# Peptides against a protein of PDB entry 7BDX, part 19

Target 1, 212 residues: chain A of PDB entry 7BDX
Amino acid sequence: EMGAAACTLLWGVSSSEEVVKAILGGDKALKFFSITGQTMESFVKSLDGDVQELDSDESQFVFALAGIVTNVAAIACGREFLVNSSRVLLDTILQLLGDLKPGQCTKLKVLMLMSLYNVSINLKGLKYISESPGFIPLLWWLLSDPDAEVCLHVLRLVQSVVLEPEVFSKSASEFRSSLPLQRILAMSKSRNPRLQTAAQELLEDLRTLEHN

## One batch from the design tools (peptide; made by RFdiffusion4, then SolubleMPNN)

Design b1_p9_2_s2 (from b1_p9_2, 3 letters changed)
Fold by OpenDDE base, seed 3:
Structure b1_p9_2_s2 (fold): chain B 212 residues (1-212), chain C 212 residues (1-212), chain A 9 residues (1-9)
Amino acid sequence: as target 1 above (212 residues)
Amino acid sequence: as target 1 above (212 residues)
Amino acid sequence: ESLLEELAA
């Protein structure tokens, strides 16, 4: 309980760039993010089936941790820190996204995907996560999720890859051969306007790349 | 472990006035400080004898919590918040200071005394803590501590009472009848210069009050 | 445009 409360407050104040800089400027940042990955992994491993107690202290704790990572990744120095000094945490997030089933732990997936998207704003971060083993299959696995918000963040992450020629060129063959085009086309007709827009933009970007 | 790490980071960033304002401006501040008191109480109740594992995760967690309370109390809005909205936490700190033996959990005592001193900067805070049952006996109990830093912070808190006529007048009879004058005189000869100065200043303030 | 998605708690 207390840990969840403290972590939630830390999450709230981590929306400030100055607070993120203060966290990263301290000697305890490395340890914190190392334990964060381990804690998130332990939580996911403790999940039995598709049932999650979203209001549990443990769930709130892990959500706050994922939120902190997202807020750190929202700023340039935070992205640099994560990609240089906390790669194991990024690897853990990628692994956990693969370990979760469709519809399982949706809020955590969203937070983790948001963190990866923020990391992808940095070319070094984008290169790192996109060169992770199984990255392309992972994107499609996540895109099979019934949750529109999960799918939205997957599409945004896919777009980050597609819009960077240096990254896309390395995965272009695998990407083109495995692209769930019918799924993306279905999303472009979604009643969720954010999902619809993201799917439409990605389809336009993909069409532009086919003609080049 | 994770809770201690998160709380330690929150403690570090709580040195910023803006971070304290952000913590207090959130909807979770009340819950956090409520659980803080309970957690500190549980820790003190778990202590067997005078032995403390100072480097344990639990100890570091409670130290960070006490540090956060101290940092919140260091600012005007934080003092106002504690005295208006977190009185149970102040009551808990006063209780825990009474439950600890001389030489026991010295670092926690120092942090709690620092928080009470910060609260005492506000007249409303000073009135509240000084009107707590057993406050004067508690001061003398704490002043019996072998630790110079504990004694220093007790003397500072006593000085806050003595320098406020509205507060001192209410306790003046009990204060004068129970004052450990010989102990304070001994502290005025301490090799610790901070303790020596604080004891000397308090003796001067007391002499001034006897002549009025 | 990099969407700075600051998750407000």
Scores: peptide ipSAE 0.044, ipTM 0.844, DockQ to the pose 0.064
Fold by OpenDDE base, seed 1:
Structure b1_p9_2_s2 (fold): chain B 212 residues (1-212), chain C 212 residues (1-212), chain A 9 residues (1-9)
Amino acid sequence: as target 1 above (212 residues)
Amino acid sequence: as target 1 above (212 residues)
Amino acid sequence: ESLLEELAA
């Protein structure tokens, strides 16, 4: 309980750029983000046993941790920190997104995907995560999720890849050969306007790349 | 470990007035400070058993909590919050200061005394804590501590009482009858310059009050 | 555009 409350407050105040700078300017940031990855991993591993209630203190704790990572990654210096000094955390987030089944831990998936999207704003970050083993298969695995918010954030991350020629060119062959085009086309007809727009924009970007 | 790391980061960033406002502006502040008191109390109660290493995660957690309370109390809106909405936490801090023996948990005592001193800057806060049962005996109990930093912060809190005529007048009889004058005189000769100065200033303030 | 995740009240 107390830990979850503290993490939740830290998450709330981490929406400020100055707070992110203060978090990162201290000598404790590395330890914090290292333990963050371990804690998130332990939580996901615990799901194979007792279905912890989604409203548990542990769930709230892990959500707050994922929220903090997202808010850090929203800031330029935070992205630089994550990409330079916390690569293991990025690897952990990618691994956890692969470990979770479709429909499992939807809220956590959304938070982790938001953090990865923010990291992808940095070209170095985008390069790092896109060069991770199985990144493209992971995107398609996540895009099979029944949740519209999960799919939305996957599409945004895919868009971040296709809009960066240097990154897209490296994996273009695999990307084209495995692209779940029918799934993306179905999403472009979604009743969820955010998902619909993201799928349409991605399809437009892909069409533009095929003509170049 | 994770909880202690999160609390420590929250403590670090709470040195900012804007962060204190953000902590208090949320709907979670009341719960956080309620659990803070309970956690600190549980820690002090655990000391009767296994001597937790002072460097334990639990100790670090409680130190961070006490630090957060101190930083909140350093700000005007934070003092108003504590005095209006978290009186139980103030009562808990006073109780814990009474439960701890001389030389026991020195660092925690210092942090808690710093928080009470900051609360005492608010006249309403000073009134509240000084009207607590056994407040004057508590000051003398704490002033018997062998640690110079503990004694320094006690003297500063005593000074906050004597410099407020409305508060001092209510307890002046008890204060004068129980004042450990010989102890304060000994502190005015301390090799610790901070303790020496605080004791000298208090003795000067007391002399001024006797002549009025 | 970066995504800030505010704590839901």
Scores: peptide ipSAE 0.086, ipTM 0.845, DockQ to the pose 0.109
Fold by OpenDDE base, seed 2:
Structure b1_p9_2_s2 (fold): chain B 212 residues (1-212), chain C 212 residues (1-212), chain A 9 residues (1-9)
Amino acid sequence: as target 1 above (212 residues)
Amino acid sequence: as target 1 above (212 residues)
Amino acid sequence: ESLLEELAA
């Protein structure tokens, strides 16, 4: 309980850029983010395949950790720190997203995808994530989720790859051959307006790239 | 480990007034400080009488909690919050300071005394603390500690009582009858310059009050 | 645009 409360407060105050700078300016940041990855991994490995997110102190603690990573990645110095000094954490997030089944740990998936999207704003971060083994299959695995918010954040990450020519050119052949076009077209007809818009924009960007 | 790391980061960033305001402006502050008191109490009750502060994750976690309380009490809105909404935490700190033996949990005692001193800057806080049952005996119990930093922070808290006529007048008879004058005189000859100065200043303030 | 995840009230 106390750990979850402390980490939740740290998550809340990490919405400030000054707080993120203070966290990263200390000598404890490296250890903290190393243990973060290990703690998130331990949590995901403790889940039975059919267990929904327990409304537990452990779940709240892991959500707060993922929220802190998201807020750190939301600012330039935070992205630089993650990409330069916490690559193991990025590898862990990619791995955990692959280990989770469709519909499992929906809130955690959303937070982890938000953190990866924020890292992808940095060209060095986008290169690192997109060159990770199994990255393209992972995107399609995540896009099979029944949750609209998970799918929305996957589409945003796909768009970050498509909009960067230097990154997209390296994976374009695999991307075109495996693209779940029918799934994205179905999302463009979603009742969720955010998901609908994101799917439509991605389809427009993909059409533009086929004509160039 | 992860809880101690998160709480230590929260302690570090709580040195900012803006961060303290953000913590207190949320709906989670009341629960956090309630659990803080319980966690500190559980830690102190788990100590065997002769066990020194374990260099453990639990000790580091409790130090960070006490540090957060100290930093909250360092600002006006934080003192108001503690005195109005977290009186149970203040009662717990007073109790725990009484439960600890001389030389036991020195760092924790220092942090708890620093928090009480900061609360004593508020007249309402000083009244609340000084009117607590056994407050004067507690000061003398703490002043028997062999640690110079513990004694220094006790002398500072005694000075806060002596310098406030409205508070001192209520306890003046008990204070005069139980004052460990020889102990304070010995501290005025300490090799520790901070302790020496604090003891000398308190002796001067006490002499001034005897002539009025 | 970066995503901030604030604590839900």
Scores: peptide ipSAE 0.087, ipTM 0.844, DockQ to the pose 0.107
Fold by OpenDDE base, seed 4:
Structure b1_p9_2_s2 (fold): chain B 212 residues (1-212), chain C 212 residues (1-212), chain A 9 residues (1-9)
Amino acid sequence: as target 1 above (212 residues)
Amino acid sequence: as target 1 above (212 residues)
Amino acid sequence: ESLLEELAA
């Protein structure tokens, strides 16, 4: 309980750039993010056996950890820290997103996808994530999720790849051959306006790339 | 481990007034400080049996909690919050300081005394603490500590009482009858310059009060 | 430019 409460407070205040700088300026940042990855991994590995109630202290703790990573990645110095000094955490997040089934741990997936999206704002971060083994299959796996928020954040991450020619050119063949076009087209007709817009924008970006 | 790391980061960033405001502006502040008191109490109660190694995760966790309380109390809005909404935590800190023997948990005592001193900067806080049952005996019990930092922070808290006529007048008889004058005089000859100065200042303040 | 995302607790 106390750990989850402390982590939740840290998550809330980490929305400030100055707080992110203070977190990173401390000698404890590396250890914190190392243990963060391990804790998130341990939680996901525990799910295959017991229906961890969504409202458990453990779930709240892991949500707060994922939220902190997201807020750190929202700031330029935080992205640089993650990409330079916490690559294992990024690898862990990618692995956990693969270990979760469609419809499983929706809130955690959203937070982790938001963190990866924020990291992808940095070209170095985008390169690192997109060069991870199985990245393209992982995106399509995640895009099969029944949750509109999960799909939205996947589409945003896909768009980050598509909008960066240097990154997209390396994966263009795999991207074109495996693209779930019918799924994205279906999302462009969603009743969720955010999902609808994101799917339409991605389809427009993809059409622009096919004419070049 | 992860809880202690998160709490330690929260402690570090809580040195900022803006972070304290952000902590208090959240709907989780009351719960956090409630559980904080309970956690600190549980830790102190566990000490009578096992030599909890000073370097344990649990010790680090409790130190970070006490540090957070101290940093919150350093800010005007934080003092107001503690005095208005977290009196149970103040009562807990006073109780724990009584439950600890001289020389026991020195670092925790220092942090807790710093928090009480910060609360005492507010007249309402000073009144609340000084009107707590057994407060004067508690100060003298703590002043018997072999640690110079513990004694320093006790003397500072005593000085806060002495410098407030409205508070001091209520306890003046008990204060004069139980004052460990020889102990304070010995501290005024300490090799520790901070302790020496604090003891001298308190002796001067007390002499000024006897002539009035 | 991609939008930054910051989460509140």
Scores: peptide ipSAE 0.043, ipTM 0.843, DockQ to the pose 0.093; fails the geometry check

Design b1_p9_2_s3 (from b1_p9_2, 3 letters changed)
Fold by OpenDDE base, seed 3:
Structure b1_p9_2_s3 (fold): chain B 212 residues (1-212), chain C 212 residues (1-212), chain A 9 residues (1-9)
Amino acid sequence: as target 1 above (212 residues)
Amino acid sequence: as target 1 above (212 residues)
Amino acid sequence: SSLLEELAA
């Protein structure tokens, strides 16, 4: 309980850029983010097909950790730190997103995807994540999720790849050959306005790339 | 480990007044400080005469919690919150200071005493703590500690009482009859300059009160 | 489209 409460407060205050700078300016940041990855991994491994109790202290703790990572990645120095000094955490997030089944741990998936999206705003971050083994298959695996928020953040991450010619060119063949176009088209008709917009924008970006 | 790391980061950032305001402005502050008291109490009870492993994750966690309480008490709104909404935590700190033997958990004692000192800057806080059962005996119990930093913070807390006529008058008889004057005189000759100064100042304040 | 950072609430 106490750990979850402390992490939840830390998450709340990490919405401030100055707090993120203070976290990263200390000598404890490396250790914190190293243990974060291990803790998240242990939690996901413990689920092994069981129904997630969303309200458990353990779940709240892991959500707070993922929220902190997201908020750190929301600022330039935080992205730089994650890409330079906490690559193992990024690798862990990518792995855990692959390990989770469709509909499993939706809130955690959303937070992890938000973290990856924020990291992808930096070209160095985008390169690192997109060069991860099985990245393109992982995107399509995640896009098969029934949850609209999961799918939204997958589409946004796909858009980050598509908007960077240097990154997209490296995977363009695999991307085009495996793109679940019918799924994206279905999402462009979603009743969720955020999902609908993201899918429509991505379809427009893809059309632009076909004509160039 | 993860809980200690998170609490340690929260402690570090709580040195900012804006972070303390953010902690207290949320709906989670009450729960956090409630569990803090319980966690600190459980830790102290677990020691039952054993040698404190200073470097344990549990110790670090409790130190970080005590540090957070200190930093919250360092600002006006934090003092008001503790005195209005977290009295049980203050009661717990007073209790734990009584339960610990001289030389036991010195670092924790220092942090708890710093918290009480910060609370004592507010007249309402000072009244609350000084009206605690056995407060005067507790001060002398703590002043018997061999550690200079413990004794320093006890002297500072005593000074907070002495400097407030409304508070001092309520306990003046007990205070004067039980004052370990020889111990304070010995501290005024300490090689520790902070302890020396604090003891000397308190002796001057006490002399002023005898002549009025 | 400009990529905007998102905070986790």
Scores: peptide ipSAE 0.139, ipTM 0.854, DockQ to the pose 0.140
Fold by OpenDDE base, seed 5:
Structure b1_p9_2_s3 (fold): chain B 212 residues (1-212), chain C 212 residues (1-212), chain A 9 residues (1-9)
Amino acid sequence: as target 1 above (212 residues)
Amino acid sequence: as target 1 above (212 residues)
Amino acid sequence: SSLLEELAA
């Protein structure tokens, strides 16, 4: 209980850039983010046995951790810190996104995807995550999720790859050969306006790249 | 481990007034400070059995909690919040300071005393703590501590009482009759310059009050 | 289009 409460407060205040800078400027940041990855991994591994209640203190704790990582990644110096000093955490997030089944732990998936999206805003972050083994198959695995928010954040991450020529050119062949076009086309007709727009924009970007 | 790490980061960033305002402006503050008192109490109650290692995760967690309370109390709106909405926590801190033996959990005592000192900076806070049952005997109990930092912060809290005529007048008879004058005089001759100065200043303030 | 950071609210 107390740990979850403290972590939730830390998540809330981490929406401030100054707080993120204070977290990163301290000598405790590395330890915190190292243990964060381990904690998230332990939580996901525990799901296969007991139906962990979505509203448990444990789940709230992990959500707050993922939220903190996301908010750190929303800041330029935070992205740099994560890519330079907390690569293991990024690798853990990628791993956990692969380990979770479609429809499982939706809220955590969204938060983790948001963190990766924020990391992808700079070239160094985008290069790091996109060069991870199985990255493209992982995107399609995640895009099979029935949840619209999961799919939205996957499409945004795909767009980050497509919008960066240096990154896209390296994976373009694999991307084109494995693209779940029918799924993306279905999303472009979604009743969810955010998902619809994201899918339409991605399809437009892809068409532009085929004509060049 | 993870809880202690998160709480330690929250402690670090709580040195900012803006962070304190953000903590207090959220809907989670009341729950956090309620559980804080319970956690600190549980920790102190656990000490009578096992020699808890001073460097344990549990001790670090409780130190961080006490540090957060101190930093919140360092801000005017934080003091107001504590006195208005978290009186139970203040009562718990007073209780725990009484439950701990001289020389026991020195670092925690210092942090708790610092929090009470910060609360005492405003009249409402000072009134609340000084009107607590057994407050004056508690000060003398704490002043029997062999640790110079504990004694320093007790002397500062005593000075807060002495410097406020409205508060001091209510307890002046009990204060004068129970004052451990020989102990304070010994502290005024301490090799610790901070303790020496605090004891000298208090003795001067007391002399001034006797002549008026 | 420049990608915009998102906060986890």
Scores: peptide ipSAE 0.136, ipTM 0.853, DockQ to the pose 0.140
Fold by OpenDDE base, seed 4:
Structure b1_p9_2_s3 (fold): chain B 212 residues (1-212), chain C 212 residues (1-212), chain A 9 residues (1-9)
Amino acid sequence: as target 1 above (212 residues)
Amino acid sequence: as target 1 above (212 residues)
Amino acid sequence: SSLLEELAA
């Protein structure tokens, strides 16, 4: 209980840029983010057997950790820190997103996808995650999720790839050959307005790239 | 490990007034400070048997909790919150300071005493803690500690009582009859300059009160 | 489109 409460408070205050800078300016940042990755991995590995109550202290702890990573990645210096000094955490997040089945741990997936999206705002971050083994298959695996919020954040991450010519050119063949176009077209007709908009924008960006 | 790391980061950022306001503005503050008191109490109760390694994750966790309470109490709105909404935590800190023997858990005592001193800056806070059962005997018990930092923070708390006529008048008889004058005089000759100064100032304040 | 950072609420 106490750990989850402390992590939840740290998550809440990490929405401030000044707090992110303070976290990263201390000598504890590297250790914290290293243990964060291990803790999230241990949690996901524990799921295969027990129906973990979504409202457990353990779940709340992991949600808060993923929220902190997201908020750190929302700040330029935080993105730089993650990409330079905590690559193992990024690799762990990518792995965990692959280890989870469609419909499994939706809230955690959303937070992890938000963190990767924020990392992708920096060209260095986008290059790092997009060059990860199996990144394109992972995007399509995640886009098979029945949850609209998971799909939304996947589409936003795909858009980050499509908007960056240097990154997109490296994977363009794999991207085009494996693109779940029918799935994205279905999402462009979703009743969820955010999902609908994100799918429409991505389809427009893809059409522009096919004509050039 | 992860809990201690999160709490340590939260402690570090809680040195900012804006972070304290953010912590207290959320719906988690009451729960956090309630569990904090229970966690510190559980830790101190565990000491009677096992030589807890001072560098344990559990020790670091409790130190960070006490540090957070201190930093919250350093801010006017934080003092108001503690005195209005978390009195049980203040009572717990007073109890734990009594449960610990001289020379036992020095670092924790310092942090807890700093929190009480910060609370004492507000007249309402000072009234609350000074009206606690056994408060005057507790001050003298703590002043028997061999550690100069413990004694320093006790002297500062005693000074807060002496500087407030409304509080001092209520306990003046007990205070004068039980005052460890020889101990304070010995501290006024300490090689520790902060302890020496605090003891000298307190002796001057006491002399001024005897002449009025 | 410009990419905008997103905070976790």
Scores: peptide ipSAE 0.143, ipTM 0.853, DockQ to the pose 0.140; fails the geometry check
Fold by OpenDDE base, seed 2:
Structure b1_p9_2_s3 (fold): chain B 212 residues (1-212), chain C 212 residues (1-212), chain A 9 residues (1-9)
Amino acid sequence: as target 1 above (212 residues)
Amino acid sequence: as target 1 above (212 residues)
Amino acid sequence: SSLLEELAA
């Protein structure tokens, strides 16, 4: 309980850029983010059998950790820190997103996808995650999720790849051959207005790239 | 390990007034400080037998909690919150300081005494803690500690009482009858310059009050 | 379109 409360407060205050700078300016940041990856991995590995109550202290703690990573990735110096000094954490997030089944731990998937999206705003970060083994199959696995918020954040991450010509050109052949076009077209007709808009915008971006 | 790391980062960032305001402006502060008192109490109750390694995750976690309370008490709105909304935490700190033996958990005693000293800067806080049952005997119990830093922070807390006429007048008879004058005189000759100065200054303040 | 950072609430 106390650990979850402390981590939740740290998550809340990490919405400030000055707090993120203070976290990263200390000598403890490297150890903290290393243990974060290990803790998230241990939590996901524990899910194989029991419906963990979404309201458990352990779940709240891991959600707060993923929220902290997201808020650190929301600023330039935080992205640079993650890409330069915490690559193992990024690799762990990619692995955990692959290990989770459709409909499993939706809130955690959303937070992890938000962190990867924020990292993808940095060209070095986008290169690192998009060159990860199995990255494109992972995107399609995640896009099969029944949850509209998971699918929204997957589409946003796909869009970050598509909007960067230097990165997209390297993966364009694999993207074109494996693109779940029918799924994205179905999302463009969603009742969820955010998902609908994101799918429509991605379809427009893809059409523009086919004509160039 | 992860809980101690998160709480230690929260402690570090709580040195900022804006972070303290963000912690207190949220709906989670009351629950957090309630659980803080319970966690500190559980830790001190667990000490009765085993020399807990000072470097244990549990010790580091409790030190960080006490550090957060101290940093919250370092600002006006934090003191007001503690005195108005977290009196049980102040009562717990007073109790735990009584439960700890001389030489036991020195670092925790210092942090708890610093928090009480910071609360004593608020007149309402000083009234609350000084009117607590057994407060004056507790000061003398703590002043028997072999650690110079513990004794320093006790003398500073005594000084906060002595310097407020409205508070001191209510306890002046008990202070005069139980004052460990020989112990304070010995501290005024300490090799520790901070302890020496604090003891000399307190002796001067007490002499001034005897002539008025 | 410029990608905008998102904070986790």
Scores: peptide ipSAE 0.136, ipTM 0.852, DockQ to the pose 0.140

